# Ledger of designs, part 81: peptides against a protein of PDB entry 4KTY

Target 1, 266 residues: chain A of PDB entry 4KTY
Amino acid sequence: YVLNDIGVIFYGEVNDIKTRSWSYGQFEDGILDTCLYVMDRAQMDLSGRGNPIKVSRVGSAMVNAKDDEGVLVGSWDNIYAYGVPPSAWTGSVDILLEYRSSENPVRYGQCWVFAGVFNTFLRCLGIPARIVTNYFSAHDNDANLQMDIFLEEDGNVNSKLTKDSVWNYHCWNEAWMTRPDLPVGFGGWQAVDSTPQENSDGMYRCGPASVQAIKHGHVCFQFDAPFVFAEVNSDLIYITAKKDGTHVVENVDATHIGKLIVTKQI

## One batch from the design tools (peptide; made by RFdiffusion4, then SolubleMPNN)

Design b2_p15_8_s2 (from b2_p15_8, 8 letters changed)
Fold by OpenDDE base, seed 2:
Structure b2_p15_8_s2 (fold): chain B 266 residues (1-266), chain A 15 residues (1-15)
Amino acid sequence: as target 1 above (266 residues)
Amino acid sequence: KSQEIANSIMRYETV
């Protein structure tokens, strides 16, 4: 989880799982220096740099360019004229070295690119880390732990009212650490995510959220446990918006989200 | 190859 410099990232569809190779390159020249530079750009106090909780949270913010001119600019509009298409990257090294040399965010990334670069960052700093892929990954944008799908009376989706979405797949990271800030038993793997999805206390970041806490429904534990819980365990709530302004729950699907969560075993 | 690369791009699913 620290020493492997080449990995596999799962993507595609749940019924047609695909893999892509990713070179983390945490031992390549200039990469550790770049990771330190990232923490410098974040203005991270030296006292916090030995704390994996703080480091992983800062990393989740800084690997994306939002808020702080971090490493990667995300793009999902299939227009990549002013940079590199997300699918063209094969590893973290070129991205990190470009960021270090230009001192400007690198274009462009999507979830597996964010996760790949973040994995390098964590491993460089001695934090055991892996990439996980969640198929049918929920994006809850109002923190209610549900996917609210609003329907017209004719059964069509009301796109105006429906703000929540489901990714075909989403990649994020798990980092291994103790959690002295949580009750005993909730250390170990922590979910962290550098793909900019939702604001967390003023910045686009996510985690560390205790995987054990999520598995046992403890969404009150810091950080961002409700969001991560929703990604893997949201119910789809189909709501008919009546013409009179009332809302009626028509159906609940508890099986659609998080159909498969995959990670490479070491 | 180009189609395979294109298929790797994230997309929101219609629910």
Scores: peptide ipSAE 0.172, ipTM 0.744, DockQ to the pose 0.132
Fold by OpenDDE base, seed 4:
Structure b2_p15_8_s2 (fold): chain B 266 residues (1-266), chain A 15 residues (1-15)
Amino acid sequence: as target 1 above (266 residues)
Amino acid sequence: KSQEIANSIMRYETV
């Protein structure tokens, strides 16, 4: 989880699982220096740099460019005119070295790119880390732990009534650490996500969220457990918006989200 | 190759 510098990232569809190689390159020249530079750019105090909870949370924020001129600019519109298409990246090294050299965010990333770079960051700093892929991954935008799908009276989806969405797949990271800030038993793997999805206490970041807590439905534990829980366990709520302004729940699907969660044993 | 690239891109599911 720390020493392996080449990984596999799962993507595609739940019924057509695909893999791609990713070079983490945590031992390549300049990469550790770049990771330290990232923490410098985050203005992270020296005392916090030895705490994997703080480091992983800062990394979650800094691997994306939002808020803080972090490493990667996300783009999902299939138009990448001012940079490199996300699919063109094969590893973390070029991205991190470009960031260090230019001192500007690198364009562009999507979830596996964010996860790849974040994995390098964590491993460079001695934090065991792996990439996790969730198929049918919910993106809850209103923090209600549901995936709301609004329908017109004719049954067609009204995309204007909610920002909630489901990704065909989403990649994030799990980092291994103790959690002295949580009750006993909730250390170990912690979900952290650098893909800029939602604001968490003022920044686009996510985690660390205890995987054990999530598995047991403890969404009250810091950080961002509700969001991570929703990504893997949200019910799809189909709501018909009536002409009179009332909303009627037509269907609930508790099986769609989080059909498969895959990670490589590294 | 083009198909692989297309398949790697994230997309929202239509539900």
Scores: peptide ipSAE 0.173, ipTM 0.758, DockQ to the pose 0.133
Fold by OpenDDE base, seed 1:
Structure b2_p15_8_s2 (fold): chain B 266 residues (1-266), chain A 15 residues (1-15)
Amino acid sequence: as target 1 above (266 residues)
Amino acid sequence: KSQEIANSIMRYETV
């Protein structure tokens, strides 16, 4: 989880699982220096740089360009003008070195690119890390721990009534650390996500959220446990929007979200 | 390869 410089990332569809190689390159020249530079750009206190909780949270914010001119600009428009298409990247090294050289955000990334670069960042700093892929990954936008799907009276989906969405797949990271800030038993793997999805206390970042806490339904623990819980365990709530403006719950599907969560075991 | 590239791109799932 620290020494491997080449990895496998799962992607595709739940019924057509695919793998791609990713070069983390944490030992290549300039990469550790770039990771330190990222923390410098974040204005991270020296006292915090030895704390994996703080480091992983800062990394979650800084691997994406939002808020702080971090490493990667996300794009999902399939145009990717003025940069490199997300699918063209094969590893973290070129991205990190470009960021260090230009001192400007690198274009472009999607979840596996964010996760790949973030994995390099964590491993460079001695934090055991792995990439996790969740198929049918929910994106809860209103913090209600459910995926709202609105239907017109004729049964057609009304996508304007909610910002909630489901990704065919989503990649994030798990980082290994103790959590003295949480009750006993909630250390170990922590979910962290650098793909800019939701604002967390003023920045686009996510985690560290205790995997054990989430597995046991404890969403009250810092950081961002409700959001991560929703990604893997949201119920789909089908709501009919009536012409008179009233909403009626028509159906609940508790099986669709998080059908498969995959990570490479080292 | 072209198909693999296309399949790698994230997309919203229609539920």
Scores: peptide ipSAE 0.152, ipTM 0.741, DockQ to the pose 0.133
Fold by OpenDDE base, seed 3:
Structure b2_p15_8_s2 (fold): chain B 266 residues (1-266), chain A 15 residues (1-15)
Amino acid sequence: as target 1 above (266 residues)
Amino acid sequence: KSQEIANSIMRYETV
């Protein structure tokens, strides 16, 4: 999880699982220096740089460009005129070296690119890390642990009212660490995510969230456990917005989200 | 907040 510099990222659809090779290159020249530079840009104090909890949280913020001029600019509109299409990247090295050289965010990334670069960052700093792919991944926008899908009376989705969304797949990272800040038993793999999805206490970042805690229904522990829980376990709530302003729950789907969670076994 | 529906490999599902 630390020594492997080439990996496989799962993507696609749950019924058509695809794999993409990704070169992490954590041992390549300039990559460690770039990771240190990233922490410098985040103004991370030296005392915190040895703490994987702080490092992974800072990394989740800094691998995306939002808030802090971090590494990658996300784009999801299939228009990539001012950079590299997300699908064209094959590894982390070129991205990180470009960031270090230009000192400006690199265009463009989507979830697997963010996860790939973040995986390099973590491994480069000696934190065991892996990429996780979740098929039918929920994006909860209002932190209520469910996906609220609002429907018009004709059954069509009301896009104005519907703020939550579901990705066909989403990639994030798990980092291995002890969690002395949590109750006993909630160390080990921690979910961290650098794809800019939601604001967490003032920044687009996510985690570390204890996988064990979430697995056992504990979402009250730092950081961002409710969001990660929702990604993999939220119910879909179909709500009809009536013309008179009333809302009626038409259906609940408790099985759609998190159909499959996959990571490479190394 | 929520991202726009993607026209690339990563995309929002229609629910």
Scores: peptide ipSAE 0.185, ipTM 0.727, DockQ to the pose 0.156

Design b2_p15_8_s3 (from b2_p15_8, 8 letters changed)
Fold by OpenDDE base, seed 2:
Structure b2_p15_8_s3 (fold): chain B 266 residues (1-266), chain A 15 residues (1-15)
Amino acid sequence: as target 1 above (266 residues)
Amino acid sequence: KNEEIANSIMRYETV
């Protein structure tokens, strides 16, 4: 999880799973120096750089350009003017070296690009890390641990009221570490995500969230456990917005979100 | 290649 410099990322659809190679290149010239530079740009204290909890949380913030002029600018508009389309990247090396050279955010990334670069960052710094793909990944916008789908009386989705959304797939990272800040048993794999999705205590970042805690429904454990829980386990709540302003729950689907979570184990 | 690139882009599902 630290020594492998080439990986596989799962993407596509749950019924048509695809794979792409990704070169992490954590041992290539200039990459470690760039990772140190990223932490310098984050103004991270030297005392924190040996703590995988702090490093992974800072990394989740700095791999995206939001808030702090971090590494990658996200784009989902399919235009990608004045940059590189997300699908054109084949590894982390060119992105990180461009960031170090230009000292400006690199355009553009989507989830697998963020996850690829973040994986390089973690591995460079000696943190075991892997990429995971979640199919039918929920994006909870209001932190209520469910997907609220508002319907018109005719059954069509009310796009104005419906803020929550579901990705066909989403990639993030798991990092291995002890969690002395949590009860015994909740160390090990921690979910961390550098794709800018939601604000976490003032910054677009996510994690580390204990995978064991999420698995057992302990959403009160730091960091961002409710958001990660919702990504993999939220119910779809279909709500009819009536003309009189009342809301009625019409249906609940507990099986749609998180149909498949895949990772390479070697 | 273009189709493959297009299909790799993440997107919101219609619910």
Scores: peptide ipSAE 0.196, ipTM 0.760, DockQ to the pose 0.132
Fold by OpenDDE base, seed 4:
Structure b2_p15_8_s3 (fold): chain B 266 residues (1-266), chain A 15 residues (1-15)
Amino acid sequence: as target 1 above (266 residues)
Amino acid sequence: KNEEIANSIMRYETV
């Protein structure tokens, strides 16, 4: 997990799984220095830099440009005029070196780019890490642990009534660490995500969230377990918005989200 | 390649 400098990222659709190679390049010249620079830009205390919990949380914030002029600017509008299209990247090295050289956020990334760069960051710092792909990944933006889908009376979706959404796929990272801040048994793989999706206590960051905790439905544990849980296990709630302002639950689909979660042992 | 690139981009699922 630390030594492999080339990986595979899963993407596409659940019924048409695709893979792409990604060069992490954690041993390339200047990459470790850039990772240290990232922590410097985050103004991370030296005492915390040896703590994988703190490092992974800071990394989740700093790999995205939001809040702190971190590494990557996300874009999902298919207009990438002021940078490199997300699909053009083949690895982390060029991104990190550009960031270090320019001292400005690099444009542009999407989930696998964020995950790729974050994976490099974690591995550079000696944290075992892997990329995870979730197909039909929920984005709960109102922290209710469900995916709200509002329907008009005619049955058409009203996208204006909620910002909840489902991605065809989403990539994030799992990092291996002990969790002395959690009860026994919730160490090991921790979900961390640098794709800027939701604000977590003032910053666009996510994790570390105990994978074991999430698997057992324990969403009360830090950090961001509810959000990660929702990504993989949210029920779709179809709600009809009536003209009189009432909301009626028409249907619940508990099978749609998290159809497949894939990771490769790298 | 263009098709592959297009397929790599994240998309919101339509309900």
Scores: peptide ipSAE 0.212, ipTM 0.768, DockQ to the pose 0.133
Fold by OpenDDE base, seed 1:
Structure b2_p15_8_s3 (fold): chain B 266 residues (1-266), chain A 15 residues (1-15)
Amino acid sequence: as target 1 above (266 residues)
Amino acid sequence: KNEEIANSIMRYETV
C-alpha cells in the first residue's frame, strides 16, 4: 500500500463495474518535493508533518483547490474549457508536477482524480493508503444521517427542498494509522476524502474517520464520521411535501445506499 | 467520452 506505484480504480455503475489504471508515481522525481510543497502551502508546522492524523487531514483539504488554492479544481459541468478533462488524466505525476510548476490549482478533477492524487500524497509521505469506491454513495448535506428525497403531491421529485444527493459512484481514500485520540480498536484504516463535498470546521475536507468506528455505528468520533457514515449507510427517505407544508414519509429504503464498496487488495 | 466515466447524481422516481 506504500510501494505500489500503479493502481486500479473502480468506477461505473454497480451493475456495470469498470476499472481504470492509475499511476501514483510516488517515487518519481519531483513528487516528494511537491508533497512537501503542498504541506508548505498549507502552512503546516514541522511538528505535525510526522503525524498521519494531521497529515491526512491537511491532505484532504489541500488536494482540492477550495479554501487554500490546493492542487485540484473539481468540475462536474462537462465543459472543462479551461483545463484538462478529468477523464484525460492517467496518473498523479503530471497533476502534481503541474501544480508545483505553476503554483496554481490544476483543472480539472472528479472523485477518482482527487482520490488518485491524494493516494500519491499519502503514499509519498509513507502513509499506507488505498482508494475505495462506493456505489450509490450518498451526499448528506444536512448531517441528519439520512438521504431525503422530496416528492411533489403528484409524485415527482422536488430537488429544491433538499441538497442531499446520491452519486452513482464515489471514490475516496483509506489511510492506515493508529488513532491514539480514539478508544482502543479504532485505529487501522481511516477514511479520508479530498473531493470537496462538505465543509468540515471551516474547510472542504473529510477525515480521518475510523472505518471500524463507522462499521460499528460510532459516528461521534472525529473526524467527520457522520458524513462518512451517511455516504455508505444512509436510508433513503421519500417525503411528500404537501402544499400546506405538511411532510409525509411515503417510503424508506435502507438498502440502496452503499450497495457495493470496492477496493483493490494487495 | 468524459460522460462515460464521470460520476453523476442519481435520479429517483416516485414511490
Scores: peptide ipSAE 0.223, ipTM 0.758, DockQ to the pose 0.081
Fold by OpenDDE base, seed 3:
Structure b2_p15_8_s3 (fold): chain B 266 residues (1-266), chain A 15 residues (1-15)
Amino acid sequence: as target 1 above (266 residues)
Amino acid sequence: KNEEIANSIMRYETV
């Protein structure tokens, strides 16, 4: 999980799983220096740089450009006129080296690009890390642990009221570390995500969230466990907005989200 | 190949 400099990222659909090769290149010239530069840009204290909890949290913030002029600019509109389309990237090295040389965010990324670069960052710094793909991944926008889908009276989705969304797939990272800040048993794999999805205590970042805690329904532990839990286990709540202003729950689907979570076993 | 690349782009699911 630390020594492998190439990997496979799962993507596509749950019924048509695809794989993409990704070069992490954590041992390539200039990459470690760039990772250190990223932490410098984050103004991370030297004392914290040996703490994988702090490092992974900072990394989740800095791999995206939001808030702090971090590494990658996300784009999902299929118009990538001012940079490289997300699908054109084949590894982390070019992205990180461009960031280091230009000192400006690199365009553009989507989840697997963010996850790829973040994986390089973690591995460079000696943190065992892997990329995880979740099919039918929920994006909870209001932190209520459910996907609220608002319907018009005719049954069509009300896009104005519906803020939550479901991705066909989403990639994030798991990093291996002890969690002395959590109860015993919640160390090991920690979910961390650098794709800018939601604000976490003032910044677009996510994790580390204990996978074991989430697996056992414990969402009260730092960091961002409710959000990660929602990504993999949200119920879809279909709500009809009536003309009189009342909301009626029409249906609940507890099986749609998180149908498959996969990672390459190394 | 082009279709595969295009399909690699993450997208919102229609629910």
Scores: peptide ipSAE 0.200, ipTM 0.763, DockQ to the pose 0.133

Design b2_p15_8_s4 (from b2_p15_8, 7 letters changed)
Fold by OpenDDE base, seed 4:
Structure b2_p15_8_s4 (fold): chain B 266 residues (1-266), chain A 15 residues (1-15)
Amino acid sequence: as target 1 above (266 residues)
Amino acid sequence: KTQEIANSIMRYNTV
């Protein structure tokens, strides 16, 4: 989880699982220095740099460019004129070294690129980390732990009433650490995500969220457990918006989200 | 019908 510098990232569809090799390169020249530079850019105090909770949370924020001119700019519009297409990256090294050299965000990434770079960051700093792929990954945009689908009375989807969406797959990271800030038993693997999805207490970041807590339905624990829980366990709620402004739940699908969660044992 | 509706909220990565 720390020593492997080449990994495999799962992607594609749940019924057609694919793998992509990714070079983490945590031991390559300049990479550790770049990770330290990332924490410097985050203005992280020295006292916090030894705390994996703080480090992983800062890394979650800084691997994406939002808010703080972090490492990677995300793009999903298939137009990558001002940088490198996300699919062209094969590892973290070129991205991190470019960031260090240019001191500007690197374009462009999608979830597996964010996860790859974040994995390097964590491993460089001695935090055991792995990439997790969730197929049919929910993006709860309004923090209600549901995947809302609003329908007009005629049965057509009203896309204006929610920004909730489902990714065919999404990649994030799990980092191993103790959680003295949580009750006993909720240490171990912590979900952290650097893909800019939702604002978390002022920044686009996510985690660390206790995997054990989430598995047991404890979403009250910091950080961002509700969001991570929703990614893997949200019910699809089909809601008809009536002309009179009332909402009627027509259907609930508890099987659609989180069909498969895969990680490599590294 | 439900499947069609569910498909409408899907987002896809480039690969």
Scores: peptide ipSAE 0.626, ipTM 0.944, DockQ to the pose 0.845
Fold by OpenDDE base, seed 5:
Structure b2_p15_8_s4 (fold): chain B 266 residues (1-266), chain A 15 residues (1-15)
Amino acid sequence: as target 1 above (266 residues)
Amino acid sequence: KTQEIANSIMRYNTV
């Protein structure tokens, strides 16, 4: 994984899976320097830079521009003034070099761009990493492991109460590392995500969350296991908000989220 | 009905 400098990212729809080539370029000139610069901008202690847990967590924060003037500005409004449309990027190198040169966040990214740049960051620093695509990926806004869909009494969605959403697809990363901070058996692949979705203890970051822990329902393990669990396994809960303030669960759909999770193995 | 409601909370990437 560390040695591959070109990859494929899965995207599109679950019934129309598409692939995009992405150049990671972790060995190209200036990229390692840029990764070190990213850690410098994060004011990361030197003692922590050899710890993949700390590095991946810092990376998840710094690859997005939120909070800390990190690498990429996300945009999903289809208006990309003053920058490059997310679809125009073909690899990480131009983005990282622009960041290093300008010392300002680069515009613009969406999930696969964040994942691509983050993959470069991890691999550049010797952390085995891959990109994962989840189709029908939940965004749990209130950390309750559910997709809460609030309905008016007339059956229409209450947009004020409904904060959760579902991405047609979402890309994040898995990084390989030991987890001495967790019980034995929960090392290996760790989910990390640099796309700014939720605040995690003061910053827009996510992970590392043990894939093994999540698979076995251990959502209490650091970091951000509940959020990652919800992305792939949350139920849709249809709730009618009554005029008297009471809530009634009308339906539960356990099949909607996480219809397919794909990662390139070759 | 539920499918229509589910569609209302969908978000889409540009590509």
Scores: peptide ipSAE 0.621, ipTM 0.946, DockQ to the pose 0.838
Fold by OpenDDE base, seed 3:
Structure b2_p15_8_s4 (fold): chain B 266 residues (1-266), chain A 15 residues (1-15)
Amino acid sequence: as target 1 above (266 residues)
Amino acid sequence: KTQEIANSIMRYNTV
């Protein structure tokens, strides 16, 4: 996981799974220096740089440009006039070297680009890491572990009230580490995500969240376990908002989210 | 109908 410098990212649709080659290039010239520079920009103390918990959390914040002038600017509007379209990237090296040279965020990324760059960052720093793709990935906007779909009385979606959304697919990372800050058994793979989705204690970051904890329904452990849990396991709740201000649950779908989670074995 | 509604909250990556 640390030594592989070329990988495969799964994407597309659950019924039409596609693979994309990605060059991580963690051993190429200037990449380690750039990763150190990223931690410098984050003002990370030296004592924390040897702690994979802190490093992965900082990385999840710094690989995106939000809050801290980090590495990548996300864009999903199909207008990429001031940079490179997300689909044009083939690896992490050019992105990281551009960031180091310009000292400004690089445009543009989407989830697999964020995950690719973040994977390079983790592996470069000796943290075993892999990219995970979740098909029908929920984005819980209000941290209630549900996908709340609000309906008008006529049955149409109330777009003003409905804030939650579902990605056709989403890519994030898993990093291997011990978790002495958690109960025994919750070390191993930790979910971390650098795609800017939700604010976590003041900035756009996510994880590390124990995969084992989440798998067993434990969402009370740091960091961001509820959000990651929701991405893979939230129910769709169809709610009619009545004129009198009451909400009525019309339907629940427990099968829509997290239809398939895939990662490369090697 | 619920499937149609579910489709309304879908977001798509460029590829």
Scores: peptide ipSAE 0.654, ipTM 0.953, DockQ to the pose 0.864
Fold by OpenDDE base, seed 1:
Structure b2_p15_8_s4 (fold): chain B 266 residues (1-266), chain A 15 residues (1-15)
Amino acid sequence: as target 1 above (266 residues)
Amino acid sequence: KTQEIANSIMRYNTV
């Protein structure tokens, strides 16, 4: 397959699916140099730059600005006074060139912007990559593979105890590679995510997580398989927090999360 | 009521 420099990203609501054109521009002047610069900023050893496992993991960390002055600052507050609104971007080129020129994080991105830039990064470095959109994407923040919804005795949500959340949609990437560090059969597509969601061994990064492993319920394999599994498969657990401190499971919903997963075939 | 509760944990992208 020949790498395409223009793509489509799925977004919107599960009942109103939308598509957005995105220019990856992996062949544009200065883009490859910028990707190399990103790895330089990450202080990535030269020996690791030929390893797609290491490259994709570093990329997942560096495409977001957290921890390491990476490429994009995320914002979801609808106040984008110090940069460009996420919806105004149409491709990766302007973002990457601005980052290279200013040597400072670019403002602002949301999941599809992160995924778009990350897709360019991966493709520039010779890693086959595509964007995946998951509707009703869970964010498990306590690594228990559940969406825990804590309720007061009156039936209202306890916002202090309820830490997990669900995105209307979330975009991440899949990168194609062999996984000699995993059992046979778990190579191929690997989930990687540059949107800063959870800390993974000291940095806001995610993956590579074997898609095949996740599909077969294996969450014990590196990297971040439990988190990615929860994004698409977690149950909603409704828990009443009693005044005496005891918790009672009231309901379980196994249908709410991961209602639709969409990707364009390369 | 369950749907209302589920809605309380929803987060939304700008678009």
Scores: peptide ipSAE 0.652, ipTM 0.953, DockQ to the pose 0.846

